# Peptides against a protein of PDB entry 3H8D: the designs that were tried, part 7

Target 1, 122 residues: chain A of PDB entry 3H8D
Amino acid sequence: DMKRQQRFFRIPFIRPADQYKDPQNKKKGWWYAHFDGPWIARQMELHPDKPPILLVAGKDDMEMCELNLEETGLTRKRGAEILPRQFEEIWERCGGIQYLQSAIESRQARPTYATAMLQNLL

## One batch from the design tools (peptide; made by RFdiffusion4, then SolubleMPNN)

Design b1_p8_6_s1 (from b1_p8_6, 5 letters changed)
Fold by OpenDDE base, seed 3:
Structure b1_p8_6_s1 (fold): chain B 122 residues (1-122), chain C 122 residues (1-122), chain A 8 residues (1-8)
Amino acid sequence: as target 1 above (122 residues)
Amino acid sequence: as target 1 above (122 residues)
Amino acid sequence: SLWDYVLS
């Protein structure tokens, strides 16, 4: 398979419901994204008071970022880009391997770098 | 081609000839490495007073790190790992694309992630 | 979209 540039990003976010609350009541989450070339392959969201959200391309397109990498401006956002392992460590802890594997087995996952990597590992 | 984990590292070094000089006389260099899975694919060295050294697997094995990634301990060295782009930006500025291309054309380059990427770009 | 908010 053709090799593309893999890039990973993380930004903090406050849920819309908490946007206008007092600072002490704004619960901070973390948004993570894996881009396989220009296209998002995985998305992950950590929350202080609910289970992590794991999303994979093909299966969860309607819930994932619809912008290509350049459109997001993430490459220009200071401190947003993270090491591949910084994404993977969280992904693994949250059950991302199993989540992606199930998407592949159910034929819901769009082929990406992430699906290829998992298929090589198994 | 099978996909492997790409990891990049940078560490400062002082030349052996300057090791025991006064601090003001120790000229700092920078050592960069690209590992394609466990194996080094590219190595680069920046110097304050000479041209950059560019090295590619297959062509320059005798001049490159002979340790696999795990043996180097680089993954355990705080601050050593860098973003892929942090390596590539320097590589490009130093003429790395042309250097690798020449190695491929002369059949000196061992096939790696780096050679595959260049062949996809051209 | 939601991402205009997240990426703002």
Scores: peptide ipSAE 0.169, ipTM 0.481, DockQ to the pose 0.621
Fold by OpenDDE base, seed 4:
Structure b1_p8_6_s1 (fold): chain B 122 residues (1-122), chain C 122 residues (1-122), chain A 8 residues (1-8)
Amino acid sequence: as target 1 above (122 residues)
Amino acid sequence: as target 1 above (122 residues)
Amino acid sequence: SLWDYVLS
């Protein structure tokens, strides 16, 4: 249902291998999530040393956050929530449109707000 | 340093694909963690539909929890902490001893309490 | 998944 609130989040992460390194050597990655209502629709991971990871519901479920939005605690984490554009800008630059499109075409993507928006865009 | 407190945790997870299913169809997996002081030493994942996943620090860092113990909130999550034996029993049954041993022999494992204990065991 | 724990 498109009536669900779309919420976007971003949190940093440091690779375990960098945990013991000095702060200057702790390369931060970024974890992004798009929640379509209570459930994740898209996930994105930026890494300092490898290509971005794009994940979409239905196709990549096993690699995505399985907690519902409330369970994540993201809504309660200061600074975690971001504007839609802050997610979409990165998503677009990472080739997310094509990724999701391909997932739709292969019938791997679960219908979400994101799939609907893509269909409207095209 | 072996003076660090060893703490063990277990939490359930449901696959994203099962999120919309009725509770009876939500097959639970189990996530296990061994923290050697503030940092994770071993991670283990039990799934209802695939083999257990064993992970050890140094070798599998990219697949393991990158948050320190405090950041995970596990210490504050009711029922998450388990006894050492509750972890070790599953670890052993899953072939964790051999897995860690191999990681040590290949020089992939980061020294942890777990590596030290294994060396003592053998 | 990893992120379940990262987020908790």
Scores: peptide ipSAE 0.237, ipTM 0.602, DockQ to the pose 0.393; fails the geometry check
Fold by OpenDDE base, seed 5:
Structure b1_p8_6_s1 (fold): chain B 122 residues (1-122), chain C 122 residues (1-122), chain A 8 residues (1-8)
Amino acid sequence: as target 1 above (122 residues)
Amino acid sequence: as target 1 above (122 residues)
Amino acid sequence: SLWDYVLS
């Protein structure tokens, strides 16, 4: 659907295990999301001491944000919204293209704006 | 087309007539653009001492940027790209909804992402 | 939900 708005967000997170540690020991991670209309299409997590986590709709639904965009409150959180390229740059660096491609080839990825863009690329 | 990327830009401009004045007398304007894929869909100009200029594809082609997105170099200009809402907020405040609606009703507006969004709104 | 916690 041409009318679906593509919106991207990034917020920091502190691991629950670090929540009550001294500030110097609270390692900050980053949570990224791509919403294709009201529903999440891609999710990405950057952690301070482990590999990035990449998630795509259809394949990883049970690990991804189940809230629709309105429910997340992200659109009302100042500083949370980011440009498409700010998401894509990190996505590419983390191997997101190959991850999504494999999810498409294995028939696990739900059709989204992201899958359409990749299929048009290849 | 679902695959067309919606990108928005804003750059300042100094009126040619003010170019060689002292800094305190250089009134800054703002040039805004919405690109639907490689082609401009909407353009908006905020001037320091006259009403906003609103332009829509099809109706105002001869007054709008004729360059495709790649030709503009905007994608390579740091700080030029803005979020959709940063464009839409100003567009709405300047009467852009009514302007585009009238252009659609008069059959002057070329179909774009913008026209589709408005038609879905009404 | 888990994400209410993460996103709050």
Scores: peptide ipSAE 0.179, ipTM 0.469, DockQ to the pose 0.602
Fold by OpenDDE base, seed 1:
Structure b1_p8_6_s1 (fold): chain B 122 residues (1-122), chain C 122 residues (1-122), chain A 8 residues (1-8)
Amino acid sequence: as target 1 above (122 residues)
Amino acid sequence: as target 1 above (122 residues)
Amino acid sequence: SLWDYVLS
């Protein structure tokens, strides 16, 4: 019984509202994803002009990537995969620990590797 | 973007309490699973001497199969895979529609193929 | 989907 691989990814994105603008006016955001095996466990978006968006499986499914990892093509995109700490550092700074904790306490979070790790931390 | 394959499985089991008994006294139960892609969406257990157990993703994660489909080995077990209707017929008879509906209404159900289909039915 | 756009 192999353990599910934890994999993390980051890609830049341009907001739809900025797509038609000149390059100088296209502000990049960053899209982060944590996959627990084939399915996303956490998603995070850094934006240039608004607060970060934090999303956790179970609670935020409607707003999160609905594709499995293979469907995303992220594993085949050079430079997309990042180290766990490269995700976690940003997650922590954005208040992700509190966000996930609240989702667990409200029984909104689907059990994932992330929920398990948080419970070990506390 | 390939759609997630819906696959259904059924295997017999003997209750732990009956394992040491003679074959004539080993009452079989039936374990049913619906997988939406790699992850389980619904689980159902028929027991010889108690009501059926119905489980849906999001609500009942702690009681459901934690393995992905490939980890289960079900795809490699002859006779384990069943047709959708072979699952759904039992699910309906057990009150699965009401059970899943209640889980959706209470916001306990994780969105799955099953939740989507139920919403289309209603 | 939206994610097809973001991930493409």
Scores: peptide ipSAE 0.193, ipTM 0.404, DockQ to the pose 0.514

Design b1_p8_6_s2 (from b1_p8_6, 5 letters changed)
Fold by OpenDDE base, seed 2:
Structure b1_p8_6_s2 (fold): chain B 122 residues (1-122), chain C 122 residues (1-122), chain A 8 residues (1-8)
Amino acid sequence: as target 1 above (122 residues)
Amino acid sequence: as target 1 above (122 residues)
Amino acid sequence: SRWDYVLS
């Protein structure tokens, strides 16, 4: 049986425009990723000064991380990996359920663990 | 599609014989559980004064937690849930791979996510 | 890459 590992990650980022500012003037964003096996299924970005960005595989491929899990180095970055609920809690708060549902209904979403779980919920 | 959540937990315990001793004289053990969906797939116990206990579904059902995940209350216990690697690292150190493999070869193991992953590894 | 500010 082929069982894909579901792994979740969160890392902070500084906006490129803030890269050379003093530390106190660097506004921190948060980058979230859900990997369904080697490939990203969902991506989420929290920003200090704009709405969250939600992305799902199939629909948003051009805006999502194109690297496979190993290429990202996330599995080797201390503290980057998070629990499923740590991702899902934020995903839900940001409207991720509706976003993914809409992508499925419009036939834009690629089938993933995430789409399967949503279909189990509905 | 039916996708079962793989969730891992760790909680400390004090031996019954030490329950009424002073805190400094209570030797702490550690109880680990891997739930494949609602049912336990693997259990592991670390003791201060004896070898670890390894248990796998099918083979060791009578010695393992008989409660489903919701009945355990583990999902509601603060700090109990751990990452997959936090379980697997200890599992491997304790000889869990060989233990599960032996259970599969003797046809004692119930098919689980754990058995499937091992078969993918071998 | 465009991910350097995130993944670096």
Scores: peptide ipSAE 0.188, ipTM 0.501, DockQ to the pose 0.620
Fold by OpenDDE base, seed 5:
Structure b1_p8_6_s2 (fold): chain B 122 residues (1-122), chain C 122 residues (1-122), chain A 8 residues (1-8)
Amino acid sequence: as target 1 above (122 residues)
Amino acid sequence: as target 1 above (122 residues)
Amino acid sequence: SRWDYVLS
């Protein structure tokens, strides 16, 4: 039984509301994803003008990317894949540990690599 | 019990024999390392003018980097850390799967993340 | 997809 590969991705995004604005007014955000095998485990969004959004599988499924890894095309997107720490550092700074912990305690989190690692840490 | 973090690194090197040659005559090679937690699991060297060198823990300890990850300073070296696939692709192309398999079969390989993954694959 | 603005 092969362990699921953990893969992390980051891509810039422009909000739909800014799509047709002048480049100077297109504020860039950052979309992050952690895939535990084919399925997303965590998602995070950094915005230029509002608080970060943290999402965890099970709790936030309806707000997270529903596509499996292959469907996203992220593996074929140059520069999209990032190192685990490049994800985790931002995740931690944004309160991701506490957020996932709360989701586990409330029994809303789906078991993932992330939940397993956190449970080993705490 | 936290799972050991798998980290991969790549750095260019110039052969000692070429150290004092003109830049045009300094043929660059590439040094690769896979660290399973603090300890090296696999090492690989790409040379400009000779066959690749593959090394696996247990079998090739005397030829591999003896420093633990922290001692190497690789985590603090800009651009040194690479994605798993960036290591594995070269490893595969250089016959790493067969090399590690042989080391396992001959009972010369030390159990590592790499041996575990290969045993799950085969 | 609703994710096109992100994933495209």
Scores: peptide ipSAE 0.183, ipTM 0.508, DockQ to the pose 0.587
Fold by OpenDDE base, seed 4:
Structure b1_p8_6_s2 (fold): chain B 122 residues (1-122), chain C 122 residues (1-122), chain A 8 residues (1-8)
Amino acid sequence: as target 1 above (122 residues)
Amino acid sequence: as target 1 above (122 residues)
Amino acid sequence: SRWDYVLS
């Protein structure tokens, strides 16, 4: 059967509170997404002044991007797509493995490519 | 079971005949590789003055990189790794789908992620 | 080696 394409994206974002500030006062965050086919599997947000946010499908659906990959337009945004390792490296540093593991153990995680990979790793 | 990581690389190369020429006289080629885990699955070579070369595992082993991924050092070479689509886009333009299909039909292709994907596509 | 262009 056809395997879903794993695609990863990174987008800078400016917080709403900083939107109308001068460039020097705009603190840039980073939004990361892992799409397992058209569906988001993991999301991560780096912030300049607070801890990173990790989100996994099933558990955190209400806080994650609700758009499918096509709807996001990410595949058409130059520079948005990143290599798997560029996502995973940050994911690991932020404690993503432990976070996803806990979501699996609590049966909150929706099965995705990410859950499958982790289960094979452990 | 653990899925093999699909990784793609692109390296420029200078032909031996051009090695000692001035930069303007060095015609740059491009070497592409798809690794299905540690094993090369597809290789592609773009040349400035001749048709592209397409190679698939099993059929073209003698002409392909014989080193496993770790031995190549590609994973440690900055800028070498590319996105899957960056490989596939060129592969498709060069007739890679037809080439791999023919290798499968002739039973010359070693089963890889690439063959599996193609068989699911058709 | 013929693979010098690949090797790091």
Scores: peptide ipSAE 0.025, ipTM 0.523, DockQ to the pose 0.617
Fold by OpenDDE base, seed 3:
Structure b1_p8_6_s2 (fold): chain B 122 residues (1-122), chain C 122 residues (1-122), chain A 8 residues (1-8)
Amino acid sequence: as target 1 above (122 residues)
Amino acid sequence: as target 1 above (122 residues)
Amino acid sequence: SRWDYVLS
């Protein structure tokens, strides 16, 4: 069985609605992604004024990044790559374990490294 | 099959022979470790004035860290944990792939995540 | 693309 590389990324973003506001009025969010090999497994967005957005492969494909890892350019963006725990810490705080578990139980989740890890935890 | 967490660490060190020299005469080395779950799989040392030292589980146990990951305190040391590629880049430059391959072929290597990854590469 | 604000 082939083992895929697990890679995690974080970048700041400005919401489209704030894009043309003055700098003081551009609220910064944070975009996170977990790639299981070339394919995204989890995506997460922190916002300054609303609940975090959690997305998992299979369930939320239309809302998640459709680019493979190479196409994102994230591996070439200075400071974008983060440690696994830097992703997981936020994921856990946002209720990501429950979110992914629910996606598995509803048979919406695509099997990924993340779903496999959850199976080990439960 | 349970998937173990792969974690990588790097810390500087001063050689024992330089320990009590003036700061300008303390040559800095770098100590690297790959932990496959709680157990060390690979260790590597960069030195300013001699070839790198490469060590793999099973072959070099007596020269490698005998502490499990929790006992090392590395997970609690600020700045010690590094990205997988930060380890692998140095490992590759030092000839680590060939070193581990030779250990496997001589039946000295203990099976680890590292040996499994090598099997995928070859 | 829709990711311009993220991947820029």
Scores: peptide ipSAE 0.181, ipTM 0.506, DockQ to the pose 0.577

Design b1_p8_6_s3 (from b1_p8_6, 5 letters changed)
Fold by OpenDDE base, seed 2:
Structure b1_p8_6_s3 (fold): chain B 122 residues (1-122), chain C 122 residues (1-122), chain A 8 residues (1-8)
Amino acid sequence: as target 1 above (122 residues)
Amino acid sequence: as target 1 above (122 residues)
Amino acid sequence: SLWDRVLA
């Protein structure tokens, strides 16, 4: 139900290929997650040298975080939680609205807070 | 260097496809990681309904955890850390020795504590 | 893995 708490998180990551490079050569990426209650609704990965990866529940489940929110420990990780707008701003810039819309239209998207909000905006 | 601390972790996961199923239908998997110092050396995923996934540094970097140990927060997650033998026992049962050996032979494996130990056992 | 991304 839409009464579920919406929580957003962001974590930096280094590409595996860059793990052993000098700090200056470790290009930082960013991992974003939107949790609709205990379960992920949207995921986004920003990379320094390739297009953003956008993922939505239902369509991209196998590529998305499989842990529930509590299992991730994100709520306990200092600095990980971000404001809704901080997620949405990046989501919008990366074409997330169109991506989710397409997933809905193709019947690939699982209903989430995100799908509901999108349908209310269109 | 082989003076790095070897640390092992295990976390349960639920398949994304099972997220919204009743608890009885949420088959628990297990995620295992071996960190050689700050970086992952081996990863293993046990699934309830498919073969284990074995991953080794160098060969499987893109499929493995890209975070360094501190970034994962695993060291702070209660119950996540396991004993070396607890990892190795499952690793052995899943054919990890052969998997890593093959990766070494094909020159796909990055040198780690795991590769060094294997070479000493053979 | 996804775990690594989330837990990091």
Scores: peptide ipSAE 0.164, ipTM 0.580, DockQ to the pose 0.368; fails the geometry check
Fold by OpenDDE base, seed 4:
Structure b1_p8_6_s3 (fold): chain B 122 residues (1-122), chain C 122 residues (1-122), chain A 8 residues (1-8)
Amino acid sequence: as target 1 above (122 residues)
Amino acid sequence: as target 1 above (122 residues)
Amino acid sequence: SLWDRVLA
């Protein structure tokens, strides 16, 4: 249902390798998620020392959050929810449009709000 | 500091592959975590269709929760926190003692409350 | 696990 609420989240993470280091040496990554209704549609991870990771439903399910939105507790996590544009801006800059498009064209992407929007954009 | 509070958590997860299936076909796994103060000491995952995954700090850092306890929000997630024994019983049944012992002996385990307790047990 | 990050 394309009437599903689109919700976006961002949370920081620390690399496991940095976990026990002094705070100054804990380089934060950023985890982004787009939920299309209860289920994740896109995921994005920004790292301090490697390329961003882009993930789209269908293609990358094994690498994406398997919890539904409610299960994540993200809706209850202060400051986690972000505006759509706060996600999209990063997504675009990271080549997300092309990534998703490629996933669609390869028939790997599961239809989501994101795929629909992309198809409308093109 | 061995005075750190030991806290244990359990949450369900659905496999990515099952995410979009009908609820009846969504086999739940269970994620367990032992936090030694702010940082994870042990992690355990029960799956409906594969052996349990046991993880210990130091050895398995790359596979374990990289967030500190506060960041996880688990302390605020209703029903997530469990009693120590609720973790330990499963840990023991899954061979966690031997797993941790092996990690210690191989010098892979980071010292934690768990390693200390194990060494006291033996 | 992968979703450990989500709990953040």
Scores: peptide ipSAE 0.154, ipTM 0.563, DockQ to the pose 0.383; fails the geometry check
Fold by OpenDDE base, seed 5:
Structure b1_p8_6_s3 (fold): chain B 122 residues (1-122), chain C 122 residues (1-122), chain A 8 residues (1-8)
Amino acid sequence: as target 1 above (122 residues)
Amino acid sequence: as target 1 above (122 residues)
Amino acid sequence: SLWDRVLA
């Protein structure tokens, strides 16, 4: 259903190797998620020392959040929810449009709000 | 510090392949975590169709939760926190004692509350 | 873990 609520979240992570370092030496990564209703449609991981990881539903299910939105507790985490543009800006910068387009063209992406919007854009 | 608070959590997950199935056909897995203070010491994953996954700090950092306890939001998720024995019972049943012992003997485990307790047990 | 991916 394209009338499902679209919600976006961002949380930081510290690499396991940095967990016991002094705060100034802990390099933060960032985890982003787009939920199309109860299930994740897109995921993005920004790392301090490797390229961004982009993931889309259908193609990358095994590497994405397997929990539904309610199970994650993200809606109850202060400061986790972000505006759509805060997600999309990073997504675009990281090549998400091309990544998702390729997944659609290869028939790997399952239909989501994200795939629908991209097809409206092109 | 061995005076750190020991906290245990359990949450269900649905496999990506089952997300769009009818509820009766969704097989749940279970994710367990032991936090020794702010950082994870042990993690355990129960799957409906494959052997349990046991993970211990130091040895398995790359496969374990990289977030500190506060970042996870688990403390704010209703019903997620469990009693120590609820974790330990499953841990023992899944061979966790032997798994952790081997990690200690191979010098792969970092010292945690879990390693200390095991060394008291043997 | 799957949880790490959700919480990262």
Scores: peptide ipSAE 0.145, ipTM 0.558, DockQ to the pose 0.318; fails the geometry check
Fold by OpenDDE base, seed 3:
Structure b1_p8_6_s3 (fold): chain B 122 residues (1-122), chain C 122 residues (1-122), chain A 8 residues (1-8)
Amino acid sequence: as target 1 above (122 residues)
Amino acid sequence: as target 1 above (122 residues)
Amino acid sequence: SLWDRVLA
């Protein structure tokens, strides 16, 4: 089998309640995603008014992006794709390592590139 | 070149000031070490009365075990050697990932197996 | 907040 490509994306989002407000009142959040091949492995959301949300495949499937990578159109969105480090820096800052680890230990995580890397380290 | 073996060790220690006290007053700490081949990569100390101490090669050389693995005799000490997970679980709990990461980012860390694994993940 | 720290 061919090695799956790891791809990372970031896009700003406006809260649903703010999308019709004047620009000055549209506070931006940030949506991040890690795709392990066609399938999402990790997702996180930075909000202007609440703590970040971390999500990992298996555990949080119902709250994560349900589209495969091609369906998202992210690969075609200019400026959306980011480097691994640009994702990982934020992920770690938000406590993502521990979050994922807990998901593994509780047997809630679906195996991904992310879980494999964590298991190699820890 | 041959791949370096990763080996981990844990031994209890008694504080110097307690070594002559009655057993009930000898509070134990724990000394941990990760050796990347012959050379130490990480060290940590758990204390009964103060926060854990984390040390990484390059940054903390003057505070770490200065002996190579063979010189320590740890490989010959029954019960000393532990599994990687037994080390990593404690390391992570103590904040070791962030500690090592900071050492890398500040250019204070000597490259080790540990830094390489971290860089693969993050 | 973490948000502020991340944006900084």
Scores: peptide ipSAE 0.025, ipTM 0.351, DockQ to the pose 0.100

